# Designs tried in a protein design run: peptides against a protein of PDB entry 3S8F. Part 119

Target 1, 157 residues: chain A of PDB entry 3S8F
Amino acid sequence: VLTLFVAVPSLMTAFTVAASLEFAGRLRGGRGLFGWIRALPWDNPAFVAPVLGLLGFIPGGAGGIVNASFTLDYVVHNTAWVPGHFHLQVASLVTLTAMGSLYWLLPNLTGKPISDAQRRLGLAVVWLWFLGMMIMAVGLHWAGLLNVPRRAYIAQV
Target 2, 166 residues: chain B of PDB entry 3S8F
Amino acid sequence: DEHKAHKAILAYEKGWLAFSLAMLFVFIALIAYTLATHTAGVIPAGKLERVDPTTVRQEGPWADPAQAVVQTGPNQYTVYVLAFAFGYQPNPIEVPQGAEIVFKITSPDVIHGFHVEGTNINVEVLPGEVSTVRYTFKRPGEYRIICNQYCGLGHQNMFGTIVVKE

## One batch from the design tools (peptide; made by RFdiffusion4, then SolubleMPNN)

Design b2_p15_8_s3 (from b2_p15_8, 7 letters changed)
Fold by OpenDDE base, seed 3:
Structure b2_p15_8_s3 (fold): chain B 157 residues (1-157), chain C 166 residues (1-166), chain A 15 residues (1-15)
Amino acid sequence: as target 1 above (157 residues)
Amino acid sequence: as target 2 above (166 residues)
Amino acid sequence: ALAAVLERLAELLSL
């Protein structure tokens, strides 16, 4: 049970970021419980990418609690569940954050803004990436619960 | 202006932090509830049992695959299994249906996996340590053992079979 | 959904 306290710093950090997003959205004219979300700059891939990463990280974090639980880990360990968790944590949050950072960094380094076409392409890339990652992650978690082994090419199901 | 913005951010942070802490307690409570109400079938951590991986093939209960299945009581057996590069010993493992089987699994070489299809048996096998798993096969037939921990070039072909007899 | 997941986990744990 004490192991779960490891999640406290991470949750604090994550929700601090969320607080910043809420404030930013409200500054942009968003009102109410959800209006601030719509007010965020969803037309900017440098913004959208890390936010999508964060969204993927939420269920991944929940999975982290499961994986850290002694009794529950017995169920999921070395099954497809584990790579499912990894793809949410690394291939979603980290990768999308890197992608978003790139979309900001390159224009700033070159001194040339991205074209509208490039912006739209960037949005398509990050959304498609997120969608694909979510499908794969859900599939892997599901397969893991069906006792599909990790690091094996065959399974009972 | 900057000060006002800072205070506003802090207010939101406090709210989200409170939410975070609340969720933490919810998670802890859910785990506690689950463990309290559903304790049957929980596999506790076993006692640490050690073995010398350099001699396990030559002496002791793992040395002879023909003697690997030991009846320890009425309808109770212990099976001494070696996971090695790249297979399992004995293979097949033959056990009676409905018997309580205690698997004692170790490795003479590297870390392997011991994943039995159709069961909840899934453990890592470390050289120098003995993994203990208790299971009762209710259905006769063949159960495949899969190595789910990378152990070398032949990892993908490392399989075993448990044959449950009527 | 959470209940379903918990039930599945319980099943896997033979609870």
Scores: peptide ipSAE 0.015, ipTM 0.786, DockQ to the pose 0.227
Fold by OpenDDE base, seed 5:
Parts: sequence; structure tokens; C-alpha cells
Structure b2_p15_8_s3 (fold): chain B 157 residues (1-157), chain C 166 residues (1-166), chain A 15 residues (1-15)
Amino acid sequence: as target 1 above (157 residues)
Amino acid sequence: as target 2 above (166 residues)
Amino acid sequence: ALAAVLERLAELLSL
């Protein structure tokens, strides 16, 4: 009940953020149905990180609904599926948002802009992190569906 | 200018609302697919039963492992299983192939898991509660029981065995 | 020791 209740405002927030991103992209010169995406500041790790986090959060959010469903939860409960869900939510969204916030916060607090090298490194870090999280998450969800238990070092499959 | 911006934002919101509705159907479809392909059937739980975890080892149907397997019908058995730190009793659990087995599982100490490999049996075992799981083993052999709920230092080594006899 | 390492890292990162 609580999960489903929280899902509603979360979805509203998600699509509001998406709308804001579209508007921002269009203000930056993006046109067309998808052109606004390209116009977003993908060269800034402070932007890229939380956006990637949001992208990872989408399947994670869907998984939350699955986990809250009685019949579906029976299939996935206490399997590797659950850690997969957690890593999408915490290790992806929360962590990437934190990383992104630092890329914005520290330069502003110190008054010193990040160097180009630091920027490029930051981009590499957040993209690699996202990629790794997605690979792991997909693997964990898949393993969970194959009835691989969580909190165990062995499985039949 | 503000009015124009407002109208533009509303247009984008409308688009995203439409998209969200479309995605809702996609998600429903994915859920349905998951149910259809990965559900081995729901094991119906019985009525919630309670026991005293402090006395369950001394008296009652869980007290004697030698009497844990009770024939309740021609092809029906009830197995009274204890999950404890760190193991299961009886161990092994011996049951005949093709018989309907009702597992009555409880714990005398802490929460444990009861995950039987090769089956859809996967329940948590709470002290003071009896978990009821019904299953019919179609194939003879050994089935490993895994504790999938952290229960202490010996958690990783907490295994049991169900032996299904022909 | 940890504090020293953190300070050094901060320095290297121009924080």
C-alpha cells in the first residue's frame, strides 16, 4: 500500500523533471521531438550523472511496483532480483546524484572551476559507473528470475 | 513572454502525460509477461499458526526429528521442520516421490530462510509462527535447502537436504 | 593519517 502510494507522486515528479529537461533543451536550441535531448549539456558531469541516475531509476521504480505486488513478489522475493532493484535505486540514482552534486557544488564552494581534464575524467567516471550498474542490475534481475537466492554464495543455476 | 513560456510548458507536459500513459501499458505488459514466464505457481499458504519458540524443541510435533514426517493420507505427508542456528531438522528430510508434502516450518531462535533448490519453495521462517508450504516432488533425488535470510555467523553454511525416494 | 591523505587529495584536486 505504501509503495504504491509513493509511486504516484514519484511518477509525477519524474515526468515533471522530464518536461523541465525538454524545456531546457529547447531553450538551448534543440528542436523536434528528440532534438532537445541533444541540446542538453552532456559535456558537464554535474548534469550527466544525475540524469543517468534518473534513467536507471526508471526500471528500478517499475521493480518497486513488482516487489510490492503480492503475486509477483512471491516470484522475486529473497532472490537476486531484490539486490538488483536496490542497486538501481541506491547505487545508481542516489550515488550518481551525489556524484553529480559534487561536480557542481565543489567548484561553486571553492570558486575554482574544474579543469578540462577533470571534466573529462568526471564524464568517464559517471558513464562507466552507469554502465557497470546497468550490467550488474540486469544480471541480478536475470539471476533472480532464475531463482538465484540472495544472501547465499551458491545456487543451482 | 511569461504566457508564452507557460503555454510551452503545458504543451510539453501534455506530451509527457501521453507518453506516460503509453508507458503504463508497456509496464503492465511487462508485468504480465513476467508472471506468465517465471511463475511456477503460487504455493498457497495456510492459516497463520503460532507456536511458542521457547518450547517448540521440547514438546509438540517438532520435538522429535524421528517423528517429524507424519503420514496424513495415502499419498500425503506433513513434515514438521525446524530451522535453527544453524541447520534444519530433520536432516535429511525423507519423503516419497509423488506424495503431497505439507511442510510445517518454524524456528526456535531467529528468522531463517527456507529455500529449496529446484522448487518454488521459498519462505521466511519466523520464530513463533508456522510457515506452511505444500509441494509435490515429481523427481526423486536430493534437494538442497538454503537459508536465504541472514541469521548469524553460520548463515552461509546453513544447509539442509530433502531426499525424495522412489 | 587518513586526514593527511584526504588533505593531499584535496590539494591535488585543487579543492
Scores: peptide ipSAE 0.015, ipTM 0.746, DockQ to the pose 0.010
Fold by OpenDDE base, seed 1:
Structure b2_p15_8_s3 (fold): chain B 157 residues (1-157), chain C 166 residues (1-166), chain A 15 residues (1-15)
Amino acid sequence: as target 1 above (157 residues)
Amino acid sequence: as target 2 above (166 residues)
Amino acid sequence: ALAAVLERLAELLSL
C-alpha cells in the first residue's frame, strides 16, 4: 500500500493544474460549481488541445497506479492494457500538448495570426484526435483485460 | 489585492488537493478490495532462482528437451522450458490433464515472453533468472505459447505449444 | 532562417 503513495505527487500536480483552470474560468466570468468550465476559451485550439490531453491523462493516471501495483501488474503486464496506457499518456497528453503549443507558437513566430478557417480546422483536428484516442485507448484496455497479449498479432480470447 | 488573489488561489488548491487525496484513497481501497476478494488469479512472488545463461543449454535440467518434463510427485510435474530466439523448448510441451504443473522457464540469450493463451500464465523470461509458474490445466487440448516481449527479427513468429493430454 | 527564428524567440521571451 505504501508503494502506491508514489502517486501522491503526480495527483497533486494534476489537480493543481485543474485548480488553475478553475481559477482562470472564474476570472473569465464563470460562476457556480461548473460554470467556470464553460467560461474557458474553448474556441482556441491552443487551449483546447492540452486540456483534452489532460482529460485523457486522468484515466491514464489511474491506470498508472494499477501498473505500478505489484500484484495487479501481473494481470495487465505485457497485455494490450499497456499500449492503452501509453496512448493515453503519450499520444493524448503529450501529443495534444505539442499540438496546442504549435497553434500558439506558429502565429507568434510568423507574426501572423491564424485565420478563422484555420482556427476552426484546428479545433476539429484536436477534437477528432481526442475522440479517436479515447476509443482506441478504451479498446486496448478492454482487450488487455481479456488477456490479449502485447506485441503479438494473434490472440485467443 | 494580490493578497486576495493569493488567498483565492490557495482555496482552490486546497479543494483540489483534498479531492486528489480522496481519489487516491478510493484507488487504494479498490485495489485492496480486489486483492482481498480475487486472490485465485494472483501468483505470489517466490524465491528468486538464478542460472548461468551461457551454460544452461549444455548442462542442467534445461539441456535435454527429452528430459524437460519431470514428475515430482503424484499428479505433479515440473517442466523446464527454454525460451530462445526464436522458439520454445521443448515444443510441444506435453503434460497430463488435471496435473499440477510447475513451469521453470529461463532464456539462454535475450529477454522473451511466455504467454499461454487460455490461461493466466504470462511472465517475462530473463536470461540468468528462472521464472516459476504453477498451473493446472483443466481442459485437454492445445495451448499456444506467445512471446509478448520483443526479442529480435523473428519475434513475431516465436510460438510454442502446450499439449494437454487426457 | 535559423537566426530569424532565434531572434523571434528572443523577442518573445523578452516580452
Scores: peptide ipSAE 0.000, ipTM 0.774, DockQ to the pose 0.009
Fold by OpenDDE base, seed 2:
Structure b2_p15_8_s3 (fold): chain B 157 residues (1-157), chain C 166 residues (1-166), chain A 15 residues (1-15)
Amino acid sequence: as target 1 above (157 residues)
Amino acid sequence: as target 2 above (166 residues)
Amino acid sequence: ALAAVLERLAELLSL
């Protein structure tokens, strides 16, 4: 009940953030249904990181609804599905948001801008992290649906 | 300028909120479809049954592993299983193929898992509470029981076996 | 559809 209750305002918040991104992209010259996305500052790891976190949070949020559903939770509970969900929510959204925050915070705290090399390295780190998390999350969710248990070192399947 | 900006933001918010509402219905429909069409070989019982974990080993249906399998009707059995640190009782659990099996599982000590490989049987077992799972084994053979809830130093080695006889 | 879901839930809950 509590999770489903929280799901509604969380969805509203997520789509409000998306609306803000669309507005920002259009202010930056983006046009059309998707042109505003291209206009966003994808060259800044402080922007890319939390956005990728939000993208990872979408399937994670859907999984949260599944986990909160009694009959569906019976299928996925204490399987590899659950770690898959956590890695999307924590290791994707929270971690990438923290990474993005550092790319903004450290330059402002030290008073020194990041070099172009550091910026490119930061982009590589964030994208590779996201890719790795998506591969692992898909694998864990798939294994969970195949009834691979969590907290066990062996499985029949 | 601020008024125009607010109007533009509001328009985007309205669009995304409409999309949000549509997605909500999609998710509800997906869940409804899954629940309506998903057939589980296991029917979980929602009734709460309580037992005293301090006496469950000494008296009652879990006390004697030799009497753990009870025939309750034609081709129907109830199996009283203890999950404990670190194993299952009885072990092995012997049941006939094609029979409707009601597992009554409890713990005398700490929380354990009861995950039967090759089946959808997957429940947590709490001291003082009886977990009830109904299942029919259609294939003979051995099914491994795995503890999927951390229960102490021997958790990783906590296994049981269900033997389904022809 | 709702009735089918409720029926399935009732079955799963042994009601």
Scores: peptide ipSAE 0.000, ipTM 0.759, DockQ to the pose 0.058

Design b2_p15_8_s4 (from b2_p15_8, 7 letters changed)
Fold by OpenDDE base, seed 4:
Structure b2_p15_8_s4 (fold): chain B 157 residues (1-157), chain C 166 residues (1-166), chain A 15 residues (1-15)
Amino acid sequence: as target 1 above (157 residues)
Amino acid sequence: as target 2 above (166 residues)
Amino acid sequence: ALAEVQARLDELLDR
């Protein structure tokens, strides 16, 4: 029970970021319940990458609560479920945030803006990475629920 | 302008914080639902039991694989299992079908895994600690033991077998 | 697919 309370500050942090996104979207002219989402700069890989990381973090965070559960962890621990969780947290959120930060940082450090072609390529890379990670993560979580062991090349299933 | 922006942000933050709290309860509810409907066979945490890993091979119940399976009562057995680099002993582990088996698992060297395919038996094995798992095999046959914790160069080939006899 | 997963889980949990 106490371990689950760790979810409180985590959720607070996550949704504070969401609040910032809503504010930004509304400043950019978005209106209504969801219109602010469309108003965000989806043409900028420096923005899209971290946001996709956050989206991947949602199921990862939910899984984190499961993994932190005293009872449920006995079901999923050291199965393929755990790598699925890691790939959402590290290989999605952290990696995509790093990718996004580079798309912002490099132009600023060099003083050279990215070309339109580079921008489009960056968007493609980020979206494809996200898609691939989601597919892999779903597969790993599913395999984990089927009791596929972690760190093994052979499984019953 | 900055003050107005801060007030607006605060309003959104309050809304999202409320949402976050709501989601917390949703997650707790989902966990509770999952436990109630899908995890009836969860193995609870056992007692903390310790052993000296430096002597476990020389003396005590793990020392002789031939004496590893001990009948403790009618249709009840305790099996003393060592997970080591890189295998299990005894191997195979022979137990009768329908008997209540208490596995006492420890390691003389490094951390290993003890994952029995076809069952919900899945524990880490730490040197100096005894992992206790209670299980009843309902079906006869062979059950493969897999090490699911990295333990060295031979980790990927570290397997054992439980043979359940009719 | 979900039903299959549930069935397998039930088997593993001795349900």
Scores: peptide ipSAE 0.013, ipTM 0.793, DockQ to the pose 0.309
Fold by OpenDDE base, seed 1:
Structure b2_p15_8_s4 (fold): chain B 157 residues (1-157), chain C 166 residues (1-166), chain A 15 residues (1-15)
Amino acid sequence: as target 1 above (157 residues)
Amino acid sequence: as target 2 above (166 residues)
Amino acid sequence: ALAEVQARLDELLDR
């Protein structure tokens, strides 16, 4: 039980970020319990990418708690579950944050704003990336629960 | 203006913190439930047992694959398994159906995996340490052992077989 | 097939 307290700092950080998003959305005119979400700048890939990364990080974080559990780790360790976790954490959050950072950084470094076409393409890329990552992650976690081994090309199931 | 903004931010942070705490309790409850209802699926950690990986092939219970299966009691066996680059010894491992099998697994070289298909046996094998797993095979047949820890060029081809006899 | 692969690997590893 005490093992789960390791997650407290991470949860605090994550939900502080969420609080910041809520505040920003409300400043942009969002109302109600969830209306602030719609008010966020979803037309900007520099915003959308890291936010999608955060969304992927939520189930990944939950999985991290499972992986860190002494008893539950016996169920998931060295199964496809673990790569599923990694893809959510690294290939989703880190990668999407990097993508988003480029959409912010390049215009600022060059002094040239991105075109509308580039913006739309960027949005498509990050959404497709997120979708693909979610499909992959769900599949890997599912396979892991079916005891498909990690680092193996064969499985009984 | 700053004071009002600060209060608003704090309110949101408190709300999200409360949610965080709630989720923590959900996870704790899930673990507690799992432990309470699914204890049979959890393999208790054994005591740490050490061995010298440099001599394990030459001396001791892992040295002779013909002597790897030891009957320790009525319907009870200990099997000394060596995971190495790139295979398992003995191979096949032959055990009786319905017998309680204690696997003592170690490695003479690098870290390997010991994943037995169709079972909940899944452990890492570290040089210098002995992994202990207890299992009873209820069904006769062949069970494939898969290395699920990268161990070198032949990792993908590192398999073993447990043959459960009637 | 697996035996052949293992044999080839053994050769490559000089075993």
Scores: peptide ipSAE 0.020, ipTM 0.800, DockQ to the pose 0.017; fails the geometry check
Fold by OpenDDE base, seed 2:
Structure b2_p15_8_s4 (fold): chain B 157 residues (1-157), chain C 166 residues (1-166), chain A 15 residues (1-15)
Amino acid sequence: as target 1 above (157 residues)
Amino acid sequence: as target 2 above (166 residues)
Amino acid sequence: ALAEVQARLDELLDR
């Protein structure tokens, strides 16, 4: 009940954030239906990280609704599906947002800008993290649907 | 400038709100599709039944593992299973192929899982409550029971077996 | 891919 209740405000928030991104992209010279995306600062890990987190949160959020559904929970409960959901929500959104925040916070606190090498390394880290997380999430959800149990080191499949 | 910015923001918000409504229907449709394709054979939860976990081992249908399998009708059985730290009783559970089996599962100690591999049987077992699961084994053989709820230091080794006989 | 997963699931769950 609670999950389904918070799903609506969460969706509203997500789409509001998307609207803000579109606005920002268009202010930066982006045009057309998707041109505003390209205009966003993809060279900044402080931007890329939380955006990738948001992308990971989309399937995770959908999964949250699934997990809260009585009938569907019979399929996924205490299977590898659940860790898959958690890793999307925590290890992608929360973690990547934290990473992005650090890329803003540390330069601000020290008064020193990050070097170009550090910036490039940061971009590599967040993209690789996202890629790995998506691979793991797909695997865990797939395994969960195949009835691989949670909290067990062995499975029939 | 502020007015123009406000109008621009509102325009984008309206667009995304419209998109959000559309996506809501898409998600509902996806859920409906998933339900239609994946809910076949779902075992419904039984009625709430309570037991005293402190006496369940000494008296009642769970007390004697030799009497755990009860024939309730033609090709129908009730199996009284205890999930405990760290195993299942009886073990193995022997049932005939093709029979309708009603599992009555409870715990004398802590919360456990009851996940039968190769089946859709997957329930949590709470002390003081009876979990009821109905299933018919179509294939003979051994089915492993796995605890998928952390229950202590021996959790990882908590296994049982259901033997389905021809 | 989804069809394959469904097929495997059905096989596993004996449906």
Scores: peptide ipSAE 0.016, ipTM 0.783, DockQ to the pose 0.180
Fold by OpenDDE base, seed 5:
Structure b2_p15_8_s4 (fold): chain B 157 residues (1-157), chain C 166 residues (1-166), chain A 15 residues (1-15)
Amino acid sequence: as target 1 above (157 residues)
Amino acid sequence: as target 2 above (166 residues)
Amino acid sequence: ALAEVQARLDELLDR
């Protein structure tokens, strides 16, 4: 019940952020229905990281609703599904947001801009992290649906 | 200038609101799909039953593992199972194939899990609460019970066995 | 104290 209640403001926030991104993209010269996406600063790890986190949070949020359902939770509870959900929420959104914040914060605090090499490395790290988390999350969710238990090192499947 | 910017932002927000509504329906559809495809074997929760965890080992139906399996009908049994740190009682649990088994599971100590491999039996076991699960084993053999709720240092080794006899 | 902890650990782990 609490999860469903919190889901409402969370969704509002998510779509507000999306609206802000669209506006920013259009200010940067993006046109059309999707052109604004391409116009966003994808060359900046401080931007890319939290955005990827948000993208990962979408299926995670949907999963949260599933987990909060009395009927659906009977299927997924205490299976690998739950860790899959956590990795999307914590290891993706929270972690990537933290990573992104550091890419902005540290240069600003020190007054030293990141080098181009550092920027490229940052992009690589963030994208690889996201990819890895998505693979892991999908695997865990799939395993959960196959009744692989949580908190166990052994399973029938 | 600021007014124009605000209007522009509002326009995009409206668009995303429309999108959000559409996505809401998508999410509902996905939930419905999940329900339809994965809930065929869900065991409904039973009525809440309480027991004193401090005395459950000494008195009552859980006290003697030799008396844990009770025939309640021609093809029906009740099995009183204790999940404890770190194992299950009785172990093994012996039941006949094709019989309806009612598991009455509780804990004398901490929270445990009761996950039976090869089945849809997967419940948490709380001290002071009796978990009731109904299941009919169609295939003979051994079914492993796994604790899927962290219960301490020996959690990872907490296993039991259900032996289904022909 | 350490011995007591170890003893408890052993008991829990059935050692």
Scores: peptide ipSAE 0.021, ipTM 0.778, DockQ to the pose 0.014

